# Ledger of designs, part 141: peptides against a protein of PDB entry 6DSZ

Target 1, 361 residues: chain A of PDB entry 6DSZ
Amino acid sequence: NYVVTAQKPTAVNGCVTGHFTSAEDLNLLIAKNTRLEIYVVTAEGLRPVKEVGMYGKIAVMELFRPKGESKDLLFILTAKYNACILEYKQSGESIDIITRAHGNVQDRIGRPSETGIIGIIDPECRMIGLRLYDGLFKVIPLDRDNKELKAFNIRLEELHVIDVKFLYGCQAPTICFVYQDPQGRHVKTYEVSLREKEFNKGPWKQENVEAEASMVIAVPEPFGGAIIIGQESITYHNGDKYLAIAPPIIKQSTIVCHNRVDPNGSRYLLGDMEGRLFMLLLEKEEQMDGTVTLKDLRVELLGETSIAECLTYLDNGVVFVGSRLGDSQLVKLNVDSNEQGSYVVAMETFTNLGPIVDMCV

## One batch from the design tools (peptide; made by RFdiffusion4, then SolubleMPNN)

Design b2_p17_1_s3 (from b2_p17_1, 5 letters changed)
Fold by OpenDDE base, seed 1:
Structure b2_p17_1_s3 (fold): chain B 361 residues (1-361), chain A 17 residues (1-17)
Amino acid sequence: as target 1 above (361 residues)
Amino acid sequence: MVVPAPRQTSSSRYVFP
């Protein structure tokens, strides 16, 4: 019996950085279809720790740290709507990935959204939000003692949600989303009531944003609010302050992914469909009262990489570029540009052999 | 405009060979 070792998937469809193996370890987690790869980031490079087969294609992969946990937990949702919360446990040399909770969150009724599955976690770990179907927002309350992931739906009046995030610094879990209606694209916020299982009016809205607004970035404190990325513009709004820029350089190709560099949300990596890597900078203004406000937004071209499906900043200027269409890369961000004006140097390249067409024979 | 130096989030965990 020739066990044809089916070639492992090489295309990356998700990546996250955090402290999954321990409080002290910095990890890179990579999703490759049904496979999860776990690395420790070391001074010598990426050290592989564990590979895990999942019961389906990974559609959502997010790290989160509930109150009282010493390390991050991993939320995974598959394309078949199987949800789990995973914990890394090491006992001497034995490494186990423990399922803390699991459930199936599929609905019997609903139109699957054309923009695919969106999964988000409240920064205060009160709930997980899922946009699976048009006109529905699914909520999974986070309870430490519950091994069964139970979910409920809240009806969205907005049928065509483009992107959604939880905001930071909100008393109640608050979502911010871009949606489309016959009048164009808009940004709205809702508070999520776990008790009443309904939406309450959020702190702010912005009607008639850019027609191609496609991404929401929740900005942590001290800025708070959100960044909305379009084809031609990048806007910031926090309910009090609004600021928009339209740098010509971003118009050339659609920005498709982002990752926060600094914990305070002062810098973000942006990747476009041509493999250009940008830095988005939030410039601070300190007020006399010690409050920090946004002074300006800037975009700087760093260089070129593989076309990113996902980006994650590791440490010391090292970035993982997860690519679905090309080779994934580890790249170094430099302070000074090279002779070609690039701030990006490729450190390692991971060959993508393309989609394994599972020929279901 | 010079891109601000990448901030280390912790001790240097990667050295470019």
Scores: peptide ipSAE 0.022, ipTM 0.620, DockQ to the pose 0.046; fails the geometry check
Fold by OpenDDE base, seed 5:
Structure b2_p17_1_s3 (fold): chain B 361 residues (1-361), chain A 17 residues (1-17)
Amino acid sequence: as target 1 above (361 residues)
Amino acid sequence: MVVPAPRQTSSSRYVFP
């Protein structure tokens, strides 16, 4: 009897940081195919709390805190369109992961999008948005007492959505998305009416962005708006202000992931396909009336890491680099550069054994 | 389709060096 020790998946396909175990604990959650790993971030490093087997490959993993919750809840969507909202509950030494809500959000009709599943949560926790199929935007209303995740579709005229986010500071839930048509790539916004189950015109649009614009970052207040990342350019738009930079350093490799460092959206980590780690800085200008506006955008090369599938800033300059192609890393960002001009120091490396073909026997 | 609750797996001890 060869006990084939089923090797656990080591390739990281998602990571998120928040307060899942308690209001006070900082957690790192890591998705490794069908496995969810939960850590507490401590001064001594990552303390493992629990590993959870999921019933499918994790496609979306997002933390969110509804009004009246003391800690974050976890939304998971699998590649087979099984959705759940999970809660961490500890009672003494007993640790339970509770399913608050669940559902299957698969449609009988629709073309699965070539860019895969996108799942986003409204910053005010009014709804979850899903881009699963071309020409459809799925909405899951977030109701406190709803044990069944019910969804509806809104028709999207833009058939080829590249990326989509909910914006911050909007009276109604508002999406911002990059889409492609025969004329190129564009950015558009829509308000989502939960009542009417339709899109209303959003606050702004930007036609003819960079041809390879691939990512939308929603910027929190006080700046608001969105950052659009391309191969050659980074642009900011909030309806009133437009700013674009084209730093030559980003042209060398495509930026593939991002993570917000500061709660106010003043800094973002960017990772490219060569494993270069950048800091995107939003330089503020304080107006005489006390309003804060964006003065400039700046990109700085921090150093090199494993090729990131996902990035998450933890605390105290520590970053988790989730890698699918290489070893995942815990890295330290330093104020001063080393002799090679790098601000990045590897603290820990997590060996990637490659894609485990889960032979479900 | 009811999504079953996640199965609890044994915690691997990651020790920071």
Scores: peptide ipSAE 0.015, ipTM 0.434, DockQ to the pose 0.028; fails the geometry check
Fold by OpenDDE base, seed 4:
Structure b2_p17_1_s3 (fold): chain B 361 residues (1-361), chain A 17 residues (1-17)
Amino acid sequence: as target 1 above (361 residues)
Amino acid sequence: MVVPAPRQTSSSRYVFP
């Protein structure tokens, strides 16, 4: 009986930063296939707290804080459509990751979307949205007392959703999504009615966006709205204001991931397929009435890293670069560039041993 | 290299200095 000790997965397929272990702790959570790694960010580096084996490949991993929770909860969806909400509990030296709620959200009917699983959480924690199948948007209402995750589907007329997010600052849960039809790619919004289990007309739409528009970033207040990232352009829309830039530097490689730096959505990290790291800056204009509007968008090349599958800003200019194809890294962003014009310094590298070949012997 | 200690104990994301 050769117990092939399966090597632990090293390829990162997701990462998130938040306050999972406590309200005060800054955590880095890393998804490595079926493994969840939980770290505390400290002055001494990443302190490992717990490793959790999941019953399937992690497809979605999001932190959220429902009203009345002191710390973040973790939503996980696996590639086999097992959903759970996890809570960290510590009692003295005993550390438990408890399942607050779970369920299987697989449908018997539906075409799995070619762009994979998308899971999003309403910023006000009213619901979880899932794009699992073409023409369906699955909603999981967030109820504190619900130990069984129940979901329902809303039909989407738009069959080919590319990306979807919940918007901030909306009275009702509102999604913004890029979709493709025979005429090209478009952006649309819908309000989600939990009561009626239907979509209502959203606040805005933008037809005929860039043909390769691939990502939606929901922008928090005061800006609100969304950023749409394409191959050649970055656009902002909030219903009232539209702004587009086409910086030549982003044409060289496809942007594949993003992460918000500032809580107010003033800056975002962008990673491309060549491992270039960018800063997207939202320049503010303060109006006389105290309203903040977007003045301009700017993109700056920071430097190069491993090819990011996911990015997460930690603190003090430290970024975790989660890589699937290469080594994951902790990098430092500097205010001043080095002699090569890079603002990025590698602090730590985490060796990626490559795909775990399940050699069924 | 060491990861700097978090400056803030808040639910908000930390800000670049």
Scores: peptide ipSAE 0.016, ipTM 0.528, DockQ to the pose 0.052
Fold by OpenDDE base, seed 3:
Formats: sequence, C-alpha cells, structure tokens
Structure b2_p17_1_s3 (fold): chain B 361 residues (1-361), chain A 17 residues (1-17)
Amino acid sequence: as target 1 above (361 residues)
Amino acid sequence: MVVPAPRQTSSSRYVFP
C-alpha cells in the first residue's frame, strides 16, 4: 500500500491580513486551493500556527469584525458554494478552528457569472453580499446567534457585473459595482434593504466609465466613495467629487489585484499581469471646515515581483505577494530605490510546484 | 457634472514614511 502522500497545493489563490488568532496578533492567512494556512507576523518573519483542510476550493476569504467581537472572524466561501464563518480558538496548546456558522448558498437555477464568484462584507458587518450568478445579488444577513447562514436573492437589472464592493460610511449597506451593458461599462450604487429584501437607489452613479474598468475599491472614511481601476485610467468618485488619472505606465499591463495599505485608504498596492507592483496614493486636501477631501491621485511604480493573484500589506513595508502562476514572495518596500530604480526587495520566496495533477493511478 | 477627462500623470518617487 503505497501511501502516496498527496503533495500539498502551493499555488496561492487568496490572502488576507488581520487579527484572527487574537486581538493583538497580526496574521497572514493564505488560501491554497482547499488549504488554509494561518501565520503570525513576527519581527523574525512568518510563524506558522495552523494549517486547515477545507471541504472545497476556497473562492472567497475575508476577515471581518462584528460589533462586540474582540478579534476578526473569517468568512469562507468555497467554489461549491459552501459558506462558513470561522473563529480561531486557542486553549493552552490546543488550537481549534471553530465553525460559528455555515450554510450552502447554491441556487438551483442561475447562470454562474463569467467573472467568477465575488464575496464582499459590509464594513459595518450587517451583511455579506455574493455575486454568484448573473442578475442576482445574494445577501447573507449577519446575525450573531444564527449558526445557519441563510441567504436571499435580490434581482439585479444589471446582468453583467464586473466587480462589486460595499461602500464605507453609509447609513444602509450600500454596494458599488461596475457593470457592462450594450452601451459600455458603468458604475452604479444601490442601497440594500434587509427588511424589504430589495435594492433602493444608491447615492450616486457614473455612466460611461472606461471600457476596460475591471475593479472597484471601496475607500474608507474620511474620503469615502470608490476607486475604479481600468486599463488606462484610475478614477475616484464619492458622489460629490470626481477625479480621474491616466498614468501611461498602467497601460502596459492589466492591473489584476489591489490591497489597502493605510486604514484610512490613503495608499493602495496594485499588481499587474507582468508582476509590476505599484503604489496608488490618495492626496489629501483639508478644507477650511475641517473636512478632508481627495486632492489628487498618484501612481508610483515600486518594482517587480511574481505575478500577484493577491497582495496583502503586513507591516513595516513588508508585503506578501500571493502568486498562482509563480512563486509567492515576502517583499520589503524600501524608502530608497536600488541601483535599478526598484523599491522592492525579495525577502523570502515560496516555491510554487504548479497544479497538483491528481494522478489517479 | 461634467466628467473631467483623465489627467495624465507620471510615476513619481515613492516616499515611504
């Protein structure tokens, strides 16, 4: 009986940073197909804490902190539409991952969206939103006492959603999304009524955005609003202020991932299909009334990394580059460039052995 | 609201605080 020890997956398909093991610990969580790896970020590097086998390929992985929780909870959705909320629990040397809630959110009828599964969490932790199927937005209300994740669908008139996020600073949960119709790509907002299980008119819309607009970034307060990333342009809109830039450098390759660096949304990392790493900067303007508004957007090329599937800023200029196509990396962002003009130095490389070919022998 | 045309920007030097 040759126990072929199945090689563990090495390709990264998701990563998140937060406080999952404790309120004080900074964690890196890495999704590798069906495997979840949990690390503590230390001054000496990444300390492995736990590795968990999931019941399916991880499609969504998001940390969130409901009101009254001391640490972050983890939402996971699998490619087979199994949803769970996980909690880290340590009791002495015993480490357990507790399922706080679970459910299957698959619909019997629906066309799976071509852009894949999108899962988002309201910043106020009122609901989880899922774009699984064309013309449907699935809502999972977040209730602390509910061990069963129940969902309902709201019909979207916009059949071809490209990306969607919840906005910050909204009285009601509000989504912002890029969609495509026969006239082009557009941005729209909807308020989500949990009570009525319907969409209400959102605070703003932007018709006729760039044809290749592909990503929405929700910006925290004090700025609020959203960033829309295209092939040629980066735009900001919050209902009152609009700003667009067209850095020539981003035209060379499609931006495919992003991560917020600063809690206030002043900086974002951007990764493209060539492994270029950028910093997007939001320049502040303080108004005479003490309000903070966006003055300008700036993009800076930091350097090159492995082609990122996901990015996450850890701390002290350290970034985890999760790669599906190449080796994942820990990289250091430096203040000063090297002789080649790069601000990026590889600290550690994690070999990607490629797809596990299940050799069914 | 007239949507301004995207402004061309150059990459600037990264100042890491």
Scores: peptide ipSAE 0.057, ipTM 0.752, DockQ to the pose 0.026; fails the geometry check

Design b2_p17_1_s4 (from b2_p17_1 with S1M Y2V T8Q S9T)
Fold by OpenDDE base, seed 3:
Structure b2_p17_1_s4 (fold): chain B 361 residues (1-361), chain A 17 residues (1-17)
Amino acid sequence: as target 1 above (361 residues)
Amino acid sequence: MVTPAPRQTSSSRYVFP
């Protein structure tokens, strides 16, 4: 009986940073197919805490902190539509990952969307939103006492959603999404009524965005609104203010991932298909009334990394570059460039051994 | 309102705090 020890997956398909193990610990969570790796970020580097085998390929992994929770909870959705909310518990040396809630959110009827599974959490932790199928938006209400994740669908008139996020600072949960129709790509917002299980008109829309608009970033207060990233342009809109830039440098390769650096949404990391790492900066303007508005957007090339599937800023200029196609990296962002003009220095490299070919022998 | 055309911007140097 050859126990072929199945090689552990090494390709990263998701990463998140937050306070999962405790309120004080900074954690890096890495999704590698069916495997979840949990690290504590320390001054000495990444300390492994726990590895968890999931019951399927992780498709969505998001940290969130419901009101009254001392630390973050983890939402996971698998490619087979199994959803769970996980909690870290430590009792002495015993480490347990507790399932707070679970459910299967698969529909019997629906066309899986070509852009894959999108899972988002309302910043106020009122609901989880899922774009799984064309023409449907699935809502999971977040109720603390419910161990069963129940979902309902709201019909989307927009059949081809490219990306979707919940906005910040909204009285009702509000989604912002890029969609495509025969006339091009557009941005729209909807309020989500939990009571009526329907969409209400959102605060704003932007018709005829860039044809290759591919990502939505929800911007926290005080700015609010969203950033829309295309092939040639980056735009900001919050209903009152519109601003667009077209940095020539981003035309060379498609931006494929992003991560917020500052809690107030002043900076974002951007990664492209060539492994270039950018900083997107939101320049502030303080108005005479004390309101903060967006003055300008700026993009800066930081350097090159492995091709990022996901990015997450840790602390002190350290970034985890999760790669599916190459080696994952811990990189340091420096204030000063090196002799080659790069602000990026690789600190640690995690070898990607490629896809686990399940040799069914 | 006609959406304004994107402004051309150059990459600048980032200064980490």
Scores: peptide ipSAE 0.023, ipTM 0.477, DockQ to the pose 0.026; fails the geometry check
Fold by OpenDDE base, seed 4:
Structure b2_p17_1_s4 (fold): chain B 361 residues (1-361), chain A 17 residues (1-17)
Amino acid sequence: as target 1 above (361 residues)
Amino acid sequence: MVTPAPRQTSSSRYVFP
């Protein structure tokens, strides 16, 4: 009986920061295939709290805080369409990860989307949205008393959704998405009616965005709206204001991940396929009436890291770089550049042993 | 271009050295 001790997965396929263990703790949650690692961020670094085995590869991992929860809950969707909402409970020294709700959200009918699974949560925690299949948007209403995650589908006319997010500051849950049709790529918004289980017309659309527009970033208030990231351009739209930049530096490699640094959406980290780390800055213009508008967008090269699958800003300029292809890192962002012009210093490196080859012996 | 100083999150408790 060769107990092949399956090596623990080391490749990171997702990371999120929030307050999962308590309202006061800052946590880093890392998805490594079927493994969820929970850390507390401390002044001394990452303190491991719990490791959880999931029943499948983690495809979506998002923290959210429903109204009247003291701490964040964790939504997980697996690649096999098992959904759960997890809660951290500590009772003295006993640490339990409790499943608050679960369900399987697989459809018998539908073409799995080529761009993979997308899972998003409404900022007001009204619903979870899932793009699993072409031409369908799955909605999971968030209800506290529901131990069984029930979902319904809304038909999307747009068959080829590239990316989708919920917008901030919307009276109704509103999605913003990039889609492709024969004419190119476009951005559209829909309001999601839970009552009628349908889409209503969203506040805005932008036809004919960059052909390689690949990511949507929902921008919180006061700016609102969304950032659309392409190969050559970064655009902002909120219904009233449009702004586009085409910094030559981003043309060199495709931006593949992003993370919000500031809660107000003033800064975002961007990672590209070469491991370059950028800061996207939203420059504010304060109007005389106290309204804040976007003045400009700026991109700055910070330095180089491992190729990020995911990025998450922790605190005090520390960033976790989750890598699938390379070693994951904790990096420090400095105000001053080094002699090479880099603002990035590696603090800790987490060895990636590569893909677990399931040797079926 | 001066990279904006990393804003400490409101939880000043997690000051990495």
Scores: peptide ipSAE 0.024, ipTM 0.664, DockQ to the pose 0.045
Fold by OpenDDE base, seed 2:
Structure b2_p17_1_s4 (fold): chain B 361 residues (1-361), chain A 17 residues (1-17)
Amino acid sequence: as target 1 above (361 residues)
Amino acid sequence: MVTPAPRQTSSSRYVFP
């Protein structure tokens, strides 16, 4: 009986950067199927701190910092709808991952969405939103004293949601989403009432966006609003300002992931299905009254990497490229291009051994 | 051309050579 020691999964299906181990530490968290790997970002590279086994495939992994927390908490949702909020706790040499709250958010009735699980957190940490099933938006109110994650559903009239985010700078939690109907793809906003457990009309909508609009990026203050990424176009909307670009370079391959570089949302990394890495730049215009508005959008090709499932900017131009199909990488963004015109240099490569083929013999 | 200067955080914690 050869006990084939099941090789640990190497394919990355999610990554996030934040301050999970302490207020001062910069962490990289990597989801590899049922495994969570926690690293500290150091001058010498990635220092492994802890590996955590999860009771299921990680489907959502998001860092958030509730008011009065000194460090980030981690929200995880598994593919089997087990939700938890995790805290890192170190006591001397002992490292524990504490479950602050948990719950199962599965519904008995509902069609699982074909585009998979979407999980989002309100920037003000008022709630978690989940798109799990067609025609439903699940809300988990965030309460510090609640060890049990309780959720409720709000009915969505829009049955085919493509992507959804919470907007920044809203008095009430406000979602922005791309949806598809028989007339095409559209963008809509809703305010989420925790009290009434319903949607109110959001601040804006945009009907008839690009047919292949697939991704929503919520833009923080001072710009606010959202970026909508399609196959051919990138659009910005905040209710007052609309701006669209159609750079020919993005038509060659579908953009599949993004990550914010600057806290103010002035730059984003974009990764496509060919492993091309782009920088999206939001150009500022300062008005005479001191208000900042979006002047223009620009896209620059930085170089090539492994095909990203997820991207996360670490620090000092270092980016983690989490790959499911290829090797994950640490890459350096340079100010000057090399002889080939690339601004990207691979620093470290993490071999992906592929899926464990369970050969049932 | 404002080359996307890497965000240098004041604490250059990740100084790769």
Scores: peptide ipSAE 0.033, ipTM 0.721, DockQ to the pose 0.043; fails the geometry check
Fold by OpenDDE base, seed 1:
Structure b2_p17_1_s4 (fold): chain B 361 residues (1-361), chain A 17 residues (1-17)
Amino acid sequence: as target 1 above (361 residues)
Amino acid sequence: MVTPAPRQTSSSRYVFP
């Protein structure tokens, strides 16, 4: 019996950085279809720790740290709506990935959204939010003692949600989302009531944003609020302050992914459909009362990489570029540009052999 | 204005060879 070792998937469809193996370890987690790869980031490079086969294609992969946990937990949702919360456990040389909780969150009724599955986690770890179907927002309450992931739906009046995030610094879990209606694209916020299982009015809204507004970035404190990325513009809004820029350089190709560099949300990596890597900078203004406000937004071109499906900043200027269409890369961000004006140097390249067409024969 | 230097933690996790 020739066990044809089916070639392992090489296309990356998700990546996250955090402290999954321990409180002290910095990890890179990579999703490759049904496979999860776990690395420790070291001074010598990426050290592989574990590979895990999942029961389906990974659609959502997010790290989160509930109150009282020493390290991050991993939320995974598959394309078949199997949800789990995973914990890394090491006992001497034995490494186990423990399922803390699991459930199936599929609905019997609903139109799957054309923009695919969106999964988000409240920064205070009160709930997980899922946009799976048009006109529905699914909520999974986070309870430490519950091994069964139970979910409920809240009806959205907005049928065409483009992107959604939880905001930071909100007393109640608050979502911010871009949606489309016959009048254009808009941004709205809702508070999520776990008790009443309904939406309450959020702190702010912005009607008639850019027609191609496609991404929401939740900005942590001290700024708070959100960044809305379009084809031609980048907009910040926090309910009090509004600021928009339209740098010509971003108009050339659609921004498709982002990753926060600084914990305070002062810098973000942006990747476009041509493999250009940008830095988005939030410039601070310190007020006399010690409050920090946004002074300005800037976009700087760093260089070129493989076309990113996902980006994650590791440490010391090293970035993982997860690519679905091309080779994934580790790249170094430099302070000074090279002779070509690039701040990006490729450190390592991971060959993508393309989609394994599972020919179901 | 030049892009600020990349964030670095107190213990560098990666060294460019």
Scores: peptide ipSAE 0.025, ipTM 0.700, DockQ to the pose 0.044

